# Ledger of designs, part 58: peptides against a protein of PDB entry 4Z5W

Target 1, 305 residues: chain A of PDB entry 4Z5W
Amino acid sequence: IPDVFLELNKLWYFSAQSNLFNGEMPRSLSNSRSISLLSLRNNTLSGQIYLNCSAMTNLTSLDLASNSFSGSIPSNLPNCLRLKTINFAKIKFIAQIPESFKNFQSLTSLSFSNSSIQNISSALEILQHCQNLKTLVLTLNFQKEELPSVPSLQFKNLKVLIIASCQLRGTVPQWLSNSPSLQLLDLSWNQLSGTIPPWLGSLNSLFYLDLSNNTFIGEIPHSLTSLQSLVSKENAVEEPSPDFPFFKKKNTNAGGLQYNQPSSFPPMIDLSYNSLNGSIWPEFGDLRQLHVLNLKNNNLSGNIP

## One batch from the design tools (peptide; made by RFdiffusion4, then SolubleMPNN)

Design b2_p13_5_s4 (from b2_p13_5, 6 letters changed)
Fold by OpenDDE base, seed 5:
Structure b2_p13_5_s4 (fold): chain B 305 residues (1-305), chain A 13 residues (1-13)
Amino acid sequence: as target 1 above (305 residues)
Amino acid sequence: SRPVQPTNEIFTS
């Protein structure tokens, strides 16, 4: 990428996704006063990620996902006072979340999906201080760690939490009951155990629940038949977060369907591939907005209602 | 163009 961004003093959106760019980010780009949205996703860019936050006063969205960047997670990002969205998926950091992220008050959406992040306890303890954090994606990290259940953890404004495919141990964490605005929860493909807690049915905005491929036991909580978002159409006004795409995949090797917003996901309860027993509650018939109910590969019995 | 690499994957069972 040429070092010409000093002359481009009116450039607001720079998108160079899915090209063959290599080398480092040019210094003039890291000092741009005009750029609000920066996307360099899916290239072969390298070196350390550095942004001059004192110069980049208009930066609101940063997408650097699927590049060959190295070194530490840039600890100065909280100084970018307007930076809301960060996509660092598929960047191999081999690191912990920086302590400086406790001060990241502008942050609304963060992904480290498949970025070799370590220490889930420290990560959640840091990120709970991000009071505006709505979307958190931590899939394919923290391999074989324990999901912390510390009741003091508090994500008040969290809407989307995805921590899938980590082989995490533990139970469904009670601190999620402190997130009443939660719309999407994915804890699939872990080693989570115990019972599914009844308080999940009190999350009135929860329309997408994936607990599949775990070791859950006991009955399906009857409270899931009263999930308000699945009984009635709530007008979830999602603000479009620019340059933060999700990809729905049938398996790890399948092609993904791109979804630009979580609201584009079909309303779903997936409890498949567990050790759940008992009957299917007939009151699942009250979930008039439900599109997908997946209960396969459990120990369920009785009649299908 | 480089094939689009999926990011922020949601896996379905």
Scores: peptide ipSAE 0.362, ipTM 0.885, DockQ to the pose 0.839
Fold by OpenDDE base, seed 1:
Structure b2_p13_5_s4 (fold): chain B 305 residues (1-305), chain A 13 residues (1-13)
Amino acid sequence: as target 1 above (305 residues)
Amino acid sequence: SRPVQPTNEIFTS
């Protein structure tokens, strides 16, 4: 990418995603006072990620996903006082989340999907201080760590939590009960154990639940039949979605399906591939908005209602 | 052998 962004003093949006750009990010770009939205995803950019937050006073969204950046997560990003959305997916950091992110009050959406992030306990302890954090994607990190169940953890404004494919140990953490705005929860492809907690059914905005491919035992909580978002057509307030798309891999498509908003996911309960027992509750029939109920490969018994 | 499940992984890139 040429070092010409000093001349582009009116540039508000720069998208150069899905190109063949290599080398480092231009210094003039890292110092741009005008840029609000920066997307360089799916290139071959390299070197250390550096942004001059004192210069980049208009930066609101940063997508650097699927690049060959090296080194640490930029600890100075909280100094970008308007920065809301960060996509760092597929950047191989091999690092912990910086302690400075405790001060990241502008942060609303964060993805580190498949970024070799380590220490989930530290990550969650830091990120709970981000009072405006609504979307957190941590898929394919924290390999074989324990999901912390510390009751002091609070994500009051969290709407989307995805911590899939981490081989995490532990149980469904009680601190999630303090996230009443949670709409999408994916904890699939872990080694989570214990029972599915009944308080999940109290999350009135929860329309997408994936707990598949774990080691959960006991009965399906009857409270899941009372998930209000699945019973009634609540007008899901079109809250501002993250500035980055989501992808869901399906068996047949190597690239996955793109979902521009979390609300574009079909309403789903997936509890498949666990060790759940007992009956299928007839009251699942009350979930009139439910598109997918997947209970396969469990130890369920009785009648199918 | 764990059945090769379709990874319904949600990711952002």
Scores: peptide ipSAE 0.415, ipTM 0.799, DockQ to the pose 0.090; fails the geometry check
Fold by OpenDDE base, seed 2:
Structure b2_p13_5_s4 (fold): chain B 305 residues (1-305), chain A 13 residues (1-13)
Amino acid sequence: as target 1 above (305 residues)
Amino acid sequence: SRPVQPTNEIFTS
């Protein structure tokens, strides 16, 4: 990418995703006073990520995902006072979340999916201080770590939590009950154990639950049959979606389905590939908005209602 | 065994 952004003093949106750009991010771009939306996703950009937050006063969205960047996570990003959305998916940092992210009050959406992030306890302890954090994607990190259940953890405004494919140990953490606005929870492809907690059914906005491919035992909580978002058509106020897409693979060999917003996910309960027992509650028939109920590969018994 | 399927991973196509 040429170093010409100093002359582009009116540039508000720069999208150069899915090209063949290599080398470092231009220094003039890292100092752009005008840019609000920056997407360089899916290139071969290299070097360290550096943004001059004192210059980049209009930066609201940053997508650098799927590049060959190296080095540390930029600890100065919280100084970008308008920065709301960060997509750092598939950047191999091999790092912990910077302590400075405790001060990241502008942050609304963060992805570190498949970014070799370490120490989930520290990450969650830091990110809980981000009062405006609504979307958090931490998939394919923290390999074989324990998902912290510390009751002091609190994500009050969290709407989307995705921590899939980490081989995480532990239980469904009680601190998620402090996220009453949670709409999408994906903890699939971990080694989570214990029972599925009944308080999940109290998350009235929860329309998408994926707990598949874990080691959960016991019965399906009957409270899941009363998930309000799946019983009634709430007029989902179109809240601003994160400026990065989500992807779900149906199969290892299939291309990922792109979802541009969380609301594009089908209403779903996926509890498949666990060790759940007992019956399928007939009251699942009350979930009139439910598109997908996946209970396969469990130890369920009785009649199918 | 079920094939590893990254769920809701943010990636490029």
Scores: peptide ipSAE 0.073, ipTM 0.772, DockQ to the pose 0.121
Fold by OpenDDE base, seed 4:
Structure b2_p13_5_s4 (fold): chain B 305 residues (1-305), chain A 13 residues (1-13)
Amino acid sequence: as target 1 above (305 residues)
Amino acid sequence: SRPVQPTNEIFTS
């Protein structure tokens, strides 16, 4: 990428995703005063990620995902006072979340999906201080760690939590009950155990629940038949989301369908590939908005209602 | 172009 961004003093959106760019980010780009949205996703960019937050005063969205960047997670990103969205998926950091992220008050959406992030306890302890954090994607990290159940953890404004495919141990953490605005919860492809907690049915905005491919036991909580978002069509106010795409995949190696917003996901309860027992509640018939009910590969019995 | 690499993957069972 040429070092010409100083001349481009009106450039607001720069998207160069899905090209063959190599080398480092040009210095003028890291110092751009005009750029609000920067997407360099899916290239072969390398070197240390550095942004001059004192210069980049308009930066609101940063997508550097699927590049060959190395080194540390930029600890100065909280100084980018307008930076809301960060996609650092598929960047091999081999790092912990920086302590400076406690001060990241502008942060609304963060992905470190498949970024070799370590220490989930520290990560969640840090990120709970991000009071505006609505979307958190931590899939394919924290391999074989324990999902912390510390009741002091609070993500009050969290709408989307995805921590899939981490082989995480533990139970569904009670601190998630402190996230009443949660719309999407994906804890699939872990080693989570215990029972599915009844308080999940109190999350009135929860329309997408994936607990599949775990080791959950016991009955399906009857309270899941009372999920308000699945009973009645709530008018989900489409918040303008910056460039933060999701990809629905059948497996880690498959191509994915792109979804620009979590609201585009079909309303779903996936409890498949567990050790759940008991019956299917007939009151699942009350979930008039439910598109996908996946209960396969469990120990369920009785009649299908 | 480089093939689109999925990010922020949601896996289906």
Scores: peptide ipSAE 0.357, ipTM 0.883, DockQ to the pose 0.845

Design b2_p13_6_s1 (from b2_p13_6, 8 letters changed)
Fold by OpenDDE base, seed 3:
Formats: structure tokens, sequence, C-alpha cells
Structure b2_p13_6_s1 (fold): chain B 305 residues (1-305), chain A 13 residues (1-13)
């Protein structure tokens, strides 16, 4: 990418995703005062990620996903006072979340999916201080760690939590009950155990629940048949979506089905590939907004209602 | 054919 962004003093949106750009990010781009939205996703850019946050006063969205960047996570990003959305998916950091992210009050949407992030306990302890954090994607990190169940963890404004394919151990954490605005939960492809907690049915905004491919036991909580978002249409809070798309992937190498916004996800309960027992509750018929109920590969018995 | 396990969500293609 040429170093010409100093001359582009009116440039507010730069999208150069899915090209063959190589080398470092231009210094003029890292110092752009005009740019609000920057997407360089799916290129071959390299070097250290550096942003001059004192210059980049209009930066609101940053998508650098699927590049060959190296080094540390930029610890100065919290100084970008308008930066809301960050996609760092598929950047191999081999790092922990910086302690400076405790001060990242502008942050609303963060993805580190498949970024070689380590120490989930530290990551969640840091990120809980981001009071405006609504979307958190941590898929394909923290390999074989334990999902912390520390009751002090609090994500009050969380709408979307995705921590899939981490081989995480532990249980569905009680601290998620402190996220009453949660709309989407994906904890699939882990080694989570215990019972599915009944308090999940109290998450009145939860329309997408994926607990598939874990080691859950016991009965399906009857409280899931009363998920208010799936009973009635009333509470589809159209909040501003992250400036990055989501992909439903079967594996790391397959192409995914693209979803441009969380509201584009089909209303779903996926509990498949567990060790759940008991009956399918007839009251699942009350979930008039439910598009997908996946209960396959469990130990369920009785009649199909 | 073993039905492929359900997919997981991510933010990369």
Amino acid sequence: as target 1 above (305 residues)
Amino acid sequence: MDTEPPGFLTTFE
C-alpha cells in the first residue's frame, strides 16, 4: 500500500479487504487524522501493528484480520478514544491481552478469534473493565485452559459472547447470569462439563444458544422453553452491529457461512453432541420464534413432542 | 455418513 494518506485529508473510510497487499501498513495511514473506518482484512500485511492514537482521533473501526502481522498486541489502542470495533482475528500474536485494555472504555466490539491468545482468566479479568463491551469473540484461543467461573467477573452490557473451539474445561460460568442483555452465546466445541444451568432461561434477550459439542450431562433445563426472545418478537433490540462479519465454520480451513450482523443469525438452540438425558419438553412448542432446535447425538429418551 | 458436527462462530473467512 503506498504511503500517500497524508494527502487524503478527507478520507474517512478505507476498505482494501480481500486483496494481495503486502509489506507494512503505511506510516501515513497510521497517522491519518481523517480516517474513521479502516479495513485491511484478508491481505498479506506484515510487521508490527502500530497506530498513532494521538493523530488518529477519528478512528472508530479497525479490521486487520487475516494478515501476517507479528509482535505484540498494541498496548496503546485504549488511547484511540473513539475506537469502538477491533477485529484482530487470525493474527498470530502469541500473547496475553494487554493490561492497558482495562482502560478501553470506547471498546464495544472485539475479536481475537484464532489469534494465539493465552490466559483466558487474565483476558476476562481485563476485559470486564471495558464498560461498553457488547461483542466479544475469543474463538480458537486458550487451548485446553479452564473457563473461569469466578463470580466476581461481570460483563453487564455484553450482547454477543463467542468462545468456541478452545477445548476449554469447566462449567457454564455463573458470572454470565450477570449479563442480562446477552443475545448470542456460543460455547461450542469445548470440553465443558456439568449440567446446563437453569438460569440460562432467564436471559430474556438470548435468541441464539450454541452449547454443542461439549460434555454436558443431565436434563435439558425446562427454563429454556420460556426464553422470552423465542416466545415473542417484542425485544429484538436492533443495536448497531460490529463492523466485522461473523462466519459459521465447520472447521478452521472450511469456508464459513457469512453473517453480516448478529440479527441475521437464525434463532437457535443447539445442544447437540453432548450427553444430555431425559425428555424433550413439549413446551419447546411455545418457542414460536425458534428456527433451529438441534438436540442430536445425546442420550434423550421418551416421545418426540 | 456421520453428520458433520455443527459449526462454530468466528470472525475470519
Scores: peptide ipSAE 0.531, ipTM 0.873, DockQ to the pose 0.762
Fold by OpenDDE base, seed 5:
Structure b2_p13_6_s1 (fold): chain B 305 residues (1-305), chain A 13 residues (1-13)
Amino acid sequence: as target 1 above (305 residues)
Amino acid sequence: MDTEPPGFLTTFE
């Protein structure tokens, strides 16, 4: 990418995704006063990520996903006072979340999916201080760690939580009950155990639940038949989605189905590939907004209602 | 029978 961004003093949006760009980010780009939205996703860019936050006063969105960047996660990003969305998916940091992210009050959406992030306990302890954080994606990190169940963890404004395919141990964490605005939860492809907790049915905005491919036991909580977002249409708050798309993937190497916003996901309960027993509740018939109910590959018995 | 578990969510292609 040429070093010509000093001349482009009115440039608001720069999208150069899905090209063959290599080398480092131009120094003039890292000092741009005009740029608000920057996407360099799916290239071969390298070197250390550096942004001059004192110069980049208009930066609101940063997508650097699927590049060959190296080094540490930039600890100065919280100084970019308007920066809301960050996609660092598939950048191999081999790092922990920086302590400076406790001060990242502008942050609304963060993805580190498949970024070799370590220490889930430290990551969640840091990120809970981001009071405006609504979307958190941590898929394909923290391999074989334990999902912390510390009740003091608090994500008050969290709407989308995705921590899939980490081989995480533990149970469904009780601190999620402190997130009453949660709309989407994906904890699939882990080694989570115990029972599915009844309080999960109290999350009145939850329309997408994926607990598939874990080791859950016991009955399906009857409280899931009363999920208010799946009973009635009234709670579809069109909130600003993150500036990065989501992908549903069967594995790390497969092409994913693209979803541009969380509202594009079908209303779903997926409890498949567990060790759940008992009957299917007939009250699942009350979930008039439900599009997908996946209960396959469990130990369920009785009649289908 | 679809023998593979359902897919998971991510933010890369």
Scores: peptide ipSAE 0.534, ipTM 0.875, DockQ to the pose 0.787
Fold by OpenDDE base, seed 2:
Structure b2_p13_6_s1 (fold): chain B 305 residues (1-305), chain A 13 residues (1-13)
Amino acid sequence: as target 1 above (305 residues)
Amino acid sequence: MDTEPPGFLTTFE
């Protein structure tokens, strides 16, 4: 990418995704005063990620996903006072979340999916301080770590939580009950154990639940048949979605189905590939908004209602 | 043939 952004003093949106750009991010781009939306995802950009937050006062969205960047996570990003959305997926940092992210009050949407992030306990402890955090994607990190169950963890404004394919151990953490606005939960492809907690059915905004491919045991909580978002058409207030798409992938190398917005996901309960037992509750018939009920590959018995 | 588990969500293609 040429170093010409100093002359582009009116540039508000720069999208150069899915190209063949290589080399470093231009220094003039890292110092752009005008840019609000920057997407460079799916390129071969290299070097360290550096953004001059004192210059980039209009930066609101940053998508650098699927690039060959190296080095540390930029600890100065919280100084970008308008920065709301960050997609750093598939950038191999081999790092912990910076402590400075405790101060990241502008942050609304964060993805580190497949970014070689380490220490989930520290990551969640830091990110809970992001009071405006609504979307958190941490898929394909924290290999074989334990999902913290510390009741003091609070993500009050969280709407989308995705921590899939980490081989995480532990149970469904009670601290998620402190996220009453949670709409989408994906904890699939882990080694989570114990029972599915009944309090999940109290998350009235939860329309997408993926607990598939874990080691859950016991019965399906009857409270899941009363998920309010799946019983009634609530007018989903069109909240601003993250400026980055989601992808449903079968594996790390497969092409994913793209979803531009969380609201584009079909209402779903996926409990497949566990060790759940007991019956299918007839009251799943009350979930009139449910599009997908996947209970495949469990130890369920009795009649199909 | 064990059918592959359903997919998980990410933010990369």
Scores: peptide ipSAE 0.533, ipTM 0.876, DockQ to the pose 0.787
Fold by OpenDDE base, seed 4:
Structure b2_p13_6_s1 (fold): chain B 305 residues (1-305), chain A 13 residues (1-13)
Amino acid sequence: as target 1 above (305 residues)
Amino acid sequence: MDTEPPGFLTTFE
């Protein structure tokens, strides 16, 4: 990418995604006063990620996903006072979340999916201080760590939580009950155990629940038949989507189905590939908005209602 | 044939 962005003093949106750009980010780009949205996703860019937050005063969205960047997570990003959306997926940091992210009050959407992030306990302890955080994607990190169940963790404004394919141990954490605005939960492809907690059915905005491919036992909580977002459409709050797409992937190397916003996901309960027992509740028939009920590959018995 | 497990969500292609 040429170092000409100083001349582009009116450039608000720069999207150069899905190209073959290599080398480092131009210094003029890292110092752009005009750019609000920067997407360089799916290139071969390299070097250290550096942004001059004192210069980049209009930066609101940053997508650097699927690049060959190296080094540390930029600890100065919280100084980008308008920066709301960050996609750092598939950048191999091999790092913990910086402590400076406790001060990241502008942050609304963060993805570190497949970024070799370590220490989920520290990550969640830090990120809970981001009071405006609505979307958190941590898929393919924290390999074989334990999902912390510390009741002091509070994500009050969290709407989308995706921590899939981490081989995480533990149980569904009770601190998620402190996120009453949660709309989408994906904890699939982990080693989570215990029972599915009944309080999940109290998450009135939860329309997408993926607990598939875990080691959950016991009965399906009857409270899931009372998920208000799946009973009635009245609670479908159209909320500002992250400035990055989501992908449903079967594996790390397969092409994914693209979803431009969380509201594009079908209303779903996926509990497949667990060790759940008991019956299918007939009251699942009350979930008039439910598009996908996936209970396959469990130990369920009785009649299908 | 064991059906493949369902897919998971991420933010990369």
Scores: peptide ipSAE 0.516, ipTM 0.871, DockQ to the pose 0.801

Design b2_p13_6_s2 (from b2_p13_6, 7 letters changed)
Fold by OpenDDE base, seed 5:
Structure b2_p13_6_s2 (fold): chain B 305 residues (1-305), chain A 13 residues (1-13)
Amino acid sequence: as target 1 above (305 residues)
Amino acid sequence: MDTTPPSFLTTFE
């Protein structure tokens, strides 16, 4: 990418995704006063990520996903006072979340999917201080760690939580009950155990639940038949989605289905590939907004209602 | 009601 962004003093949006760009980010780009939206996703860019936050006063969105960047996660990003969305998916940091992210009050959406992030306990302890955080994606990190169940963890404004395919141990964490605005939860492809907690049915905004491919036991909580977002249409708040797309994948190497916003996901309960027993509740018929119910490969018995 | 194969969500292609 040429170093010509000093002349582009009115440039608001720069999208150069899905090209063959290599080398480092231009210094003039890292000092741009005008740029608000920057996407360099799916290239071969390298070197250390550096942004001059004192110069980049208009930066609101940063997508650097699927590049060959190296070094540490930039600890100065919280100084970018308007920066809301960050996609660092598939950048191999081999790092922990920086302590400076406790001060990242502008942050609304963060993805580190498949970024070799370590220490889930430290990551969640840091990120709970981001009071405006609504979307958190941590898929394909924290391999074989334990999902912390510390009740003091609090994500008050969290709407989308995705921590899939981490081989995480533990149970469904009780601190999620402190997130009453949660709309989407994906904890699939882990080693989570115990029972599915009944309080999960109290999350009145939850329309997408994926607990598939874990080691859950016991009955399906009857409280899931009363999920208010799946009973009635009234709670579809069109909230600002993150500026980065989501992908629904069967495996790490498969092409995914692209979804531009969380509201584009079909309302779903996926409990497949567990060790759940008992009957299917006939009250699942009350979930008039439910599109997908997946109970495949469990120990369920009785009649199908 | 429809059934989908097991999948997970991410933010890369």
Scores: peptide ipSAE 0.525, ipTM 0.863, DockQ to the pose 0.493
Fold by OpenDDE base, seed 1:
Parts: sequence; structure tokens; C-alpha cells
Structure b2_p13_6_s2 (fold): chain B 305 residues (1-305), chain A 13 residues (1-13)
Amino acid sequence: as target 1 above (305 residues)
Amino acid sequence: MDTTPPSFLTTFE
């Protein structure tokens, strides 16, 4: 990418995604006062990610996903006072979340999907201080760590939580009960154990639940038949989506189905590939907005209602 | 039985 962004003093949106750009990010780009939206995803950019937050006073969205960047996560990003959305998916950091992110009050949407992030306990302990955090994607990190169940963790404004394919141990964490605005939960492809907690059915905005491919036991909580967002249409809070798309993948290397907004996901309960027992509740018939109920590959018995 | 593994969500292509 040429170092000409100093001349582009009116440039508000720069999207150069899905190209063949290589080398480092231009210094003039890292110092741009005008840019609000920056997307360079799916290139071959390299070097360390550096942004001059004192210069980049208009930066609101940053998508650098699927690049060959190296080094640390930029600890100065919280100094970008308008920065709301960050997509750092598929950047191999091999790092922990910076402690400075405790002060990241502008942050609304964060993805580190497949970014070799380590220490989930520290990550969640830091990110809980981001009071405006609504979307958190941590898929393909924290390999074989334990999902912390610390009751003091609070994500009050969280709407989208995706921590899939981490081989995480532990149980469904009680601190999620403190996230009443949660709309989408994906904890699939882990080693989570215990029972599915009944308080999940109290998350009135939850329309997408994926707990598939875990080691859950016991009965399906009857409270899941009372998920209000799946009973009635009225509770679909249209909220501003992250500035980055989501991809539904069957494996890490397959092309995913693209979803531009969380609201574009079909309402779903996926509990497949567990060790759940007992019956299918007839009251799943009350979930009139449910598009996908996947209970396959469990130990369920009795009659299909 | 369709042995197709379940899908998961990411933010990369």
C-alpha cells in the first residue's frame, strides 16, 4: 500500500479488503486524522500493528483480520477514543489481551477469532471493564484452558458471545446470568461438562444458542422452552451490528456462510453432540420463532413430541 | 445418520 494518506485529508472510509497487499501498513495511514473506517482484512500485510491514536482521532472501526501481522497486540488502542469495532481475527499474536484494554470504554465489538490468544481468565477479567462491549468473539483461542466460572465477572451489555472451538474445560459459567441482553451464545466445540443451567432460559433476548459438541450431561433444561425471544417476535431488539461479518464454518479450513449481522442468523438451539439424556420437552412447540432445533447425537429417550 | 460435525461461528473467511 503506498504511503500517500497524508494527502488524503478527507478520506473517511478506506476499504481495501480481499486484495493482494503485502508489506507493512503505511505510516501515513497509521497517522490519518480523517479515517473513521479502516478495513484491510484478507491481505498479506506484515510487520507490527501500529496506530497513532493521538493522530487517528476519527478512527471508529478497524478490520485487519486475515493478515500476516506479527508482534504484540497494540496496547495503545484504548487511546483511540472513538474506536468501537476491532476485528483482529486470524492474526497470529501468541499473546494475552493487554491490561490497557480495561480502559477501553469506546470498545463495542471485539474479535480475536483464531488469533492465538492465551489466558482466557485474564482476557475476561480485562474485558469485563469494557462497559460498552456488546460483541465478543474469541473462537479458536485458549486451547485446552478452563473457562472461568468466577461469579464476579460481569458483562452487563453483552449481546453476542462466541467462544467456540477452544477445547475449553469447565461448565457453563454462572457469570453469564448477569448478561440479560445476551442474544447469541456460541460455546460449541469445547470440552464443557456438567449440566446445562436452567438460568439460560431466563435470557429473554437469547435467540441463538449453540452448545454443540461438548460433554454436557443431564436433561435439557425445561426453561429453554420459555426463551421469550423464541416464543414471540416482539423482543427482537434490532441493535447496531458489528462492522465485521460473521462466518458459520463446519471446519477451520472450509469456506463459511457469511452473515453480515447477528440478526441474520436463523433462531436456533443446537445441543447436538453431547451426552444429554431424558425427554424432548413437548413445550419446544411453544418456540414459534425457532427455525433450528438440533438435538442429534445425544442420549435422549422417550417419545418425540 | 449425518455425521457432519456441527458448525461454529468465526469472523474470518
Scores: peptide ipSAE 0.529, ipTM 0.876, DockQ to the pose 0.847
Fold by OpenDDE base, seed 3:
Structure b2_p13_6_s2 (fold): chain B 305 residues (1-305), chain A 13 residues (1-13)
Amino acid sequence: as target 1 above (305 residues)
Amino acid sequence: MDTTPPSFLTTFE
């Protein structure tokens, strides 16, 4: 990418995703005062990620996903006072979340999906201080770590939590009950155990639940048949979506189905590939907004209602 | 039996 962004003093949006750009990010771009939205996703950019946050006073969205950047996570990003959305998916950091992210009050949406992030306990302890954090994607990190169940963890404004394919151990954490605005939960492809907690049915905004491919036991909580978002249409809070798309993938190497916003996901309960027992509750018929109920590959018995 | 493995969500293609 040429170093010409100093002359582009009116540039508000720069999207150069899915090209063949190589080398470092231009210094003039890292110092752009005008740019609000920057997407360089799916290129071959390299070097250290550096942003001059004192210059980049209009930066609101950053998508650098699927590039060959190296080095540390930029610890100065919290100084970008308008920066709301960050996609760092598929950047190999081999790092922990910086302690400076405790001060990242502008942050609303963060993805580190498949970024070689380590120490989930530290990551969640840091990120809980981001009071405006609504979307958190941590898929394909923290390999074989334990999902912390520390009751002090609190994500009050969390709408979307995706921590899939981490081989995480532990249980569905009680601290998620402190996230009453949660709309989407994906904890699929882990090694989570115990029972599915009944308090999940109290998450009145939860329309997408994926607990598939874990080691859950016991009965399906009857409280899931009363998920208010799936009974009635009334509470679809159209909040501003992240400036990055989601992908529903079957594996790391296959192409995924693209979803531009969380509201585009079909209302779903996926409990497949567990060790759940008991009956399918007839009251799942009350979930008039439910599009997908996936209970396959469990130990369920009785009649199909 | 549908042998299609469950999917997961991410933010990369």
Scores: peptide ipSAE 0.527, ipTM 0.874, DockQ to the pose 0.827
Fold by OpenDDE base, seed 4:
Structure b2_p13_6_s2 (fold): chain B 305 residues (1-305), chain A 13 residues (1-13)
Amino acid sequence: as target 1 above (305 residues)
Amino acid sequence: MDTTPPSFLTTFE
């Protein structure tokens, strides 16, 4: 990418995604006063990620996903006072979340999916201080760590939580009950155990639940038949979506189905590939908005209602 | 047995 962005003093949106750009990010780009949205996703960019937050005063969205960047997570990003959306997926940091992210009050959407992030306990302890955080994607990190169940963890404004394919141990953490606005939960492809907690059915905005491919036991909580978002078509306030797409993938290397917004996901309960027992509740018939009920590969018995 | 593994969500292609 040429180092000409100083001349582009009116450039608000720069999207150069899905190209073959290599080398470092131009210094003029890292100092752009005009750019609000920067997407360089799916290139071969390299070097250290550096942004001059004192210069980049209009930066609101940053997508650097699927690049060959190296080094540390930029600890100065919280100084980008308008930066809301960050996608750092598939950048191999081999790092913990910086402590400076406790001060990241502008942050609304964060993805570190497949970024070799370590220490989920520290990550969640830090990120809970981001009071405006609505979307958190941590898929393919924290390999074989324990999902912390510390009741003091609070994500009050969290709407989308995706921590899939981490081989995480532990149980569904009770601190998620402190996120009453949660709309989408994906904890699939972990080693989570115990029972599915009944309080999940109290998450009135939860329309997408993926607990598939875990080690859950016991019965399906009857409270899941009372998920209000799946009973009634409440006016889901179209909240500002993250400026990055989601991908539904079967594996790390396969192409995914692209979803531009969390609201584009079909209303779903996926409990497949567990060790759940008991019956299918007939009251699942009350979930008039439910598009996908996936209960396959469990130990369920009785009649299908 | 349906051999199609479940899917997961991410933010990369």
Scores: peptide ipSAE 0.521, ipTM 0.871, DockQ to the pose 0.875

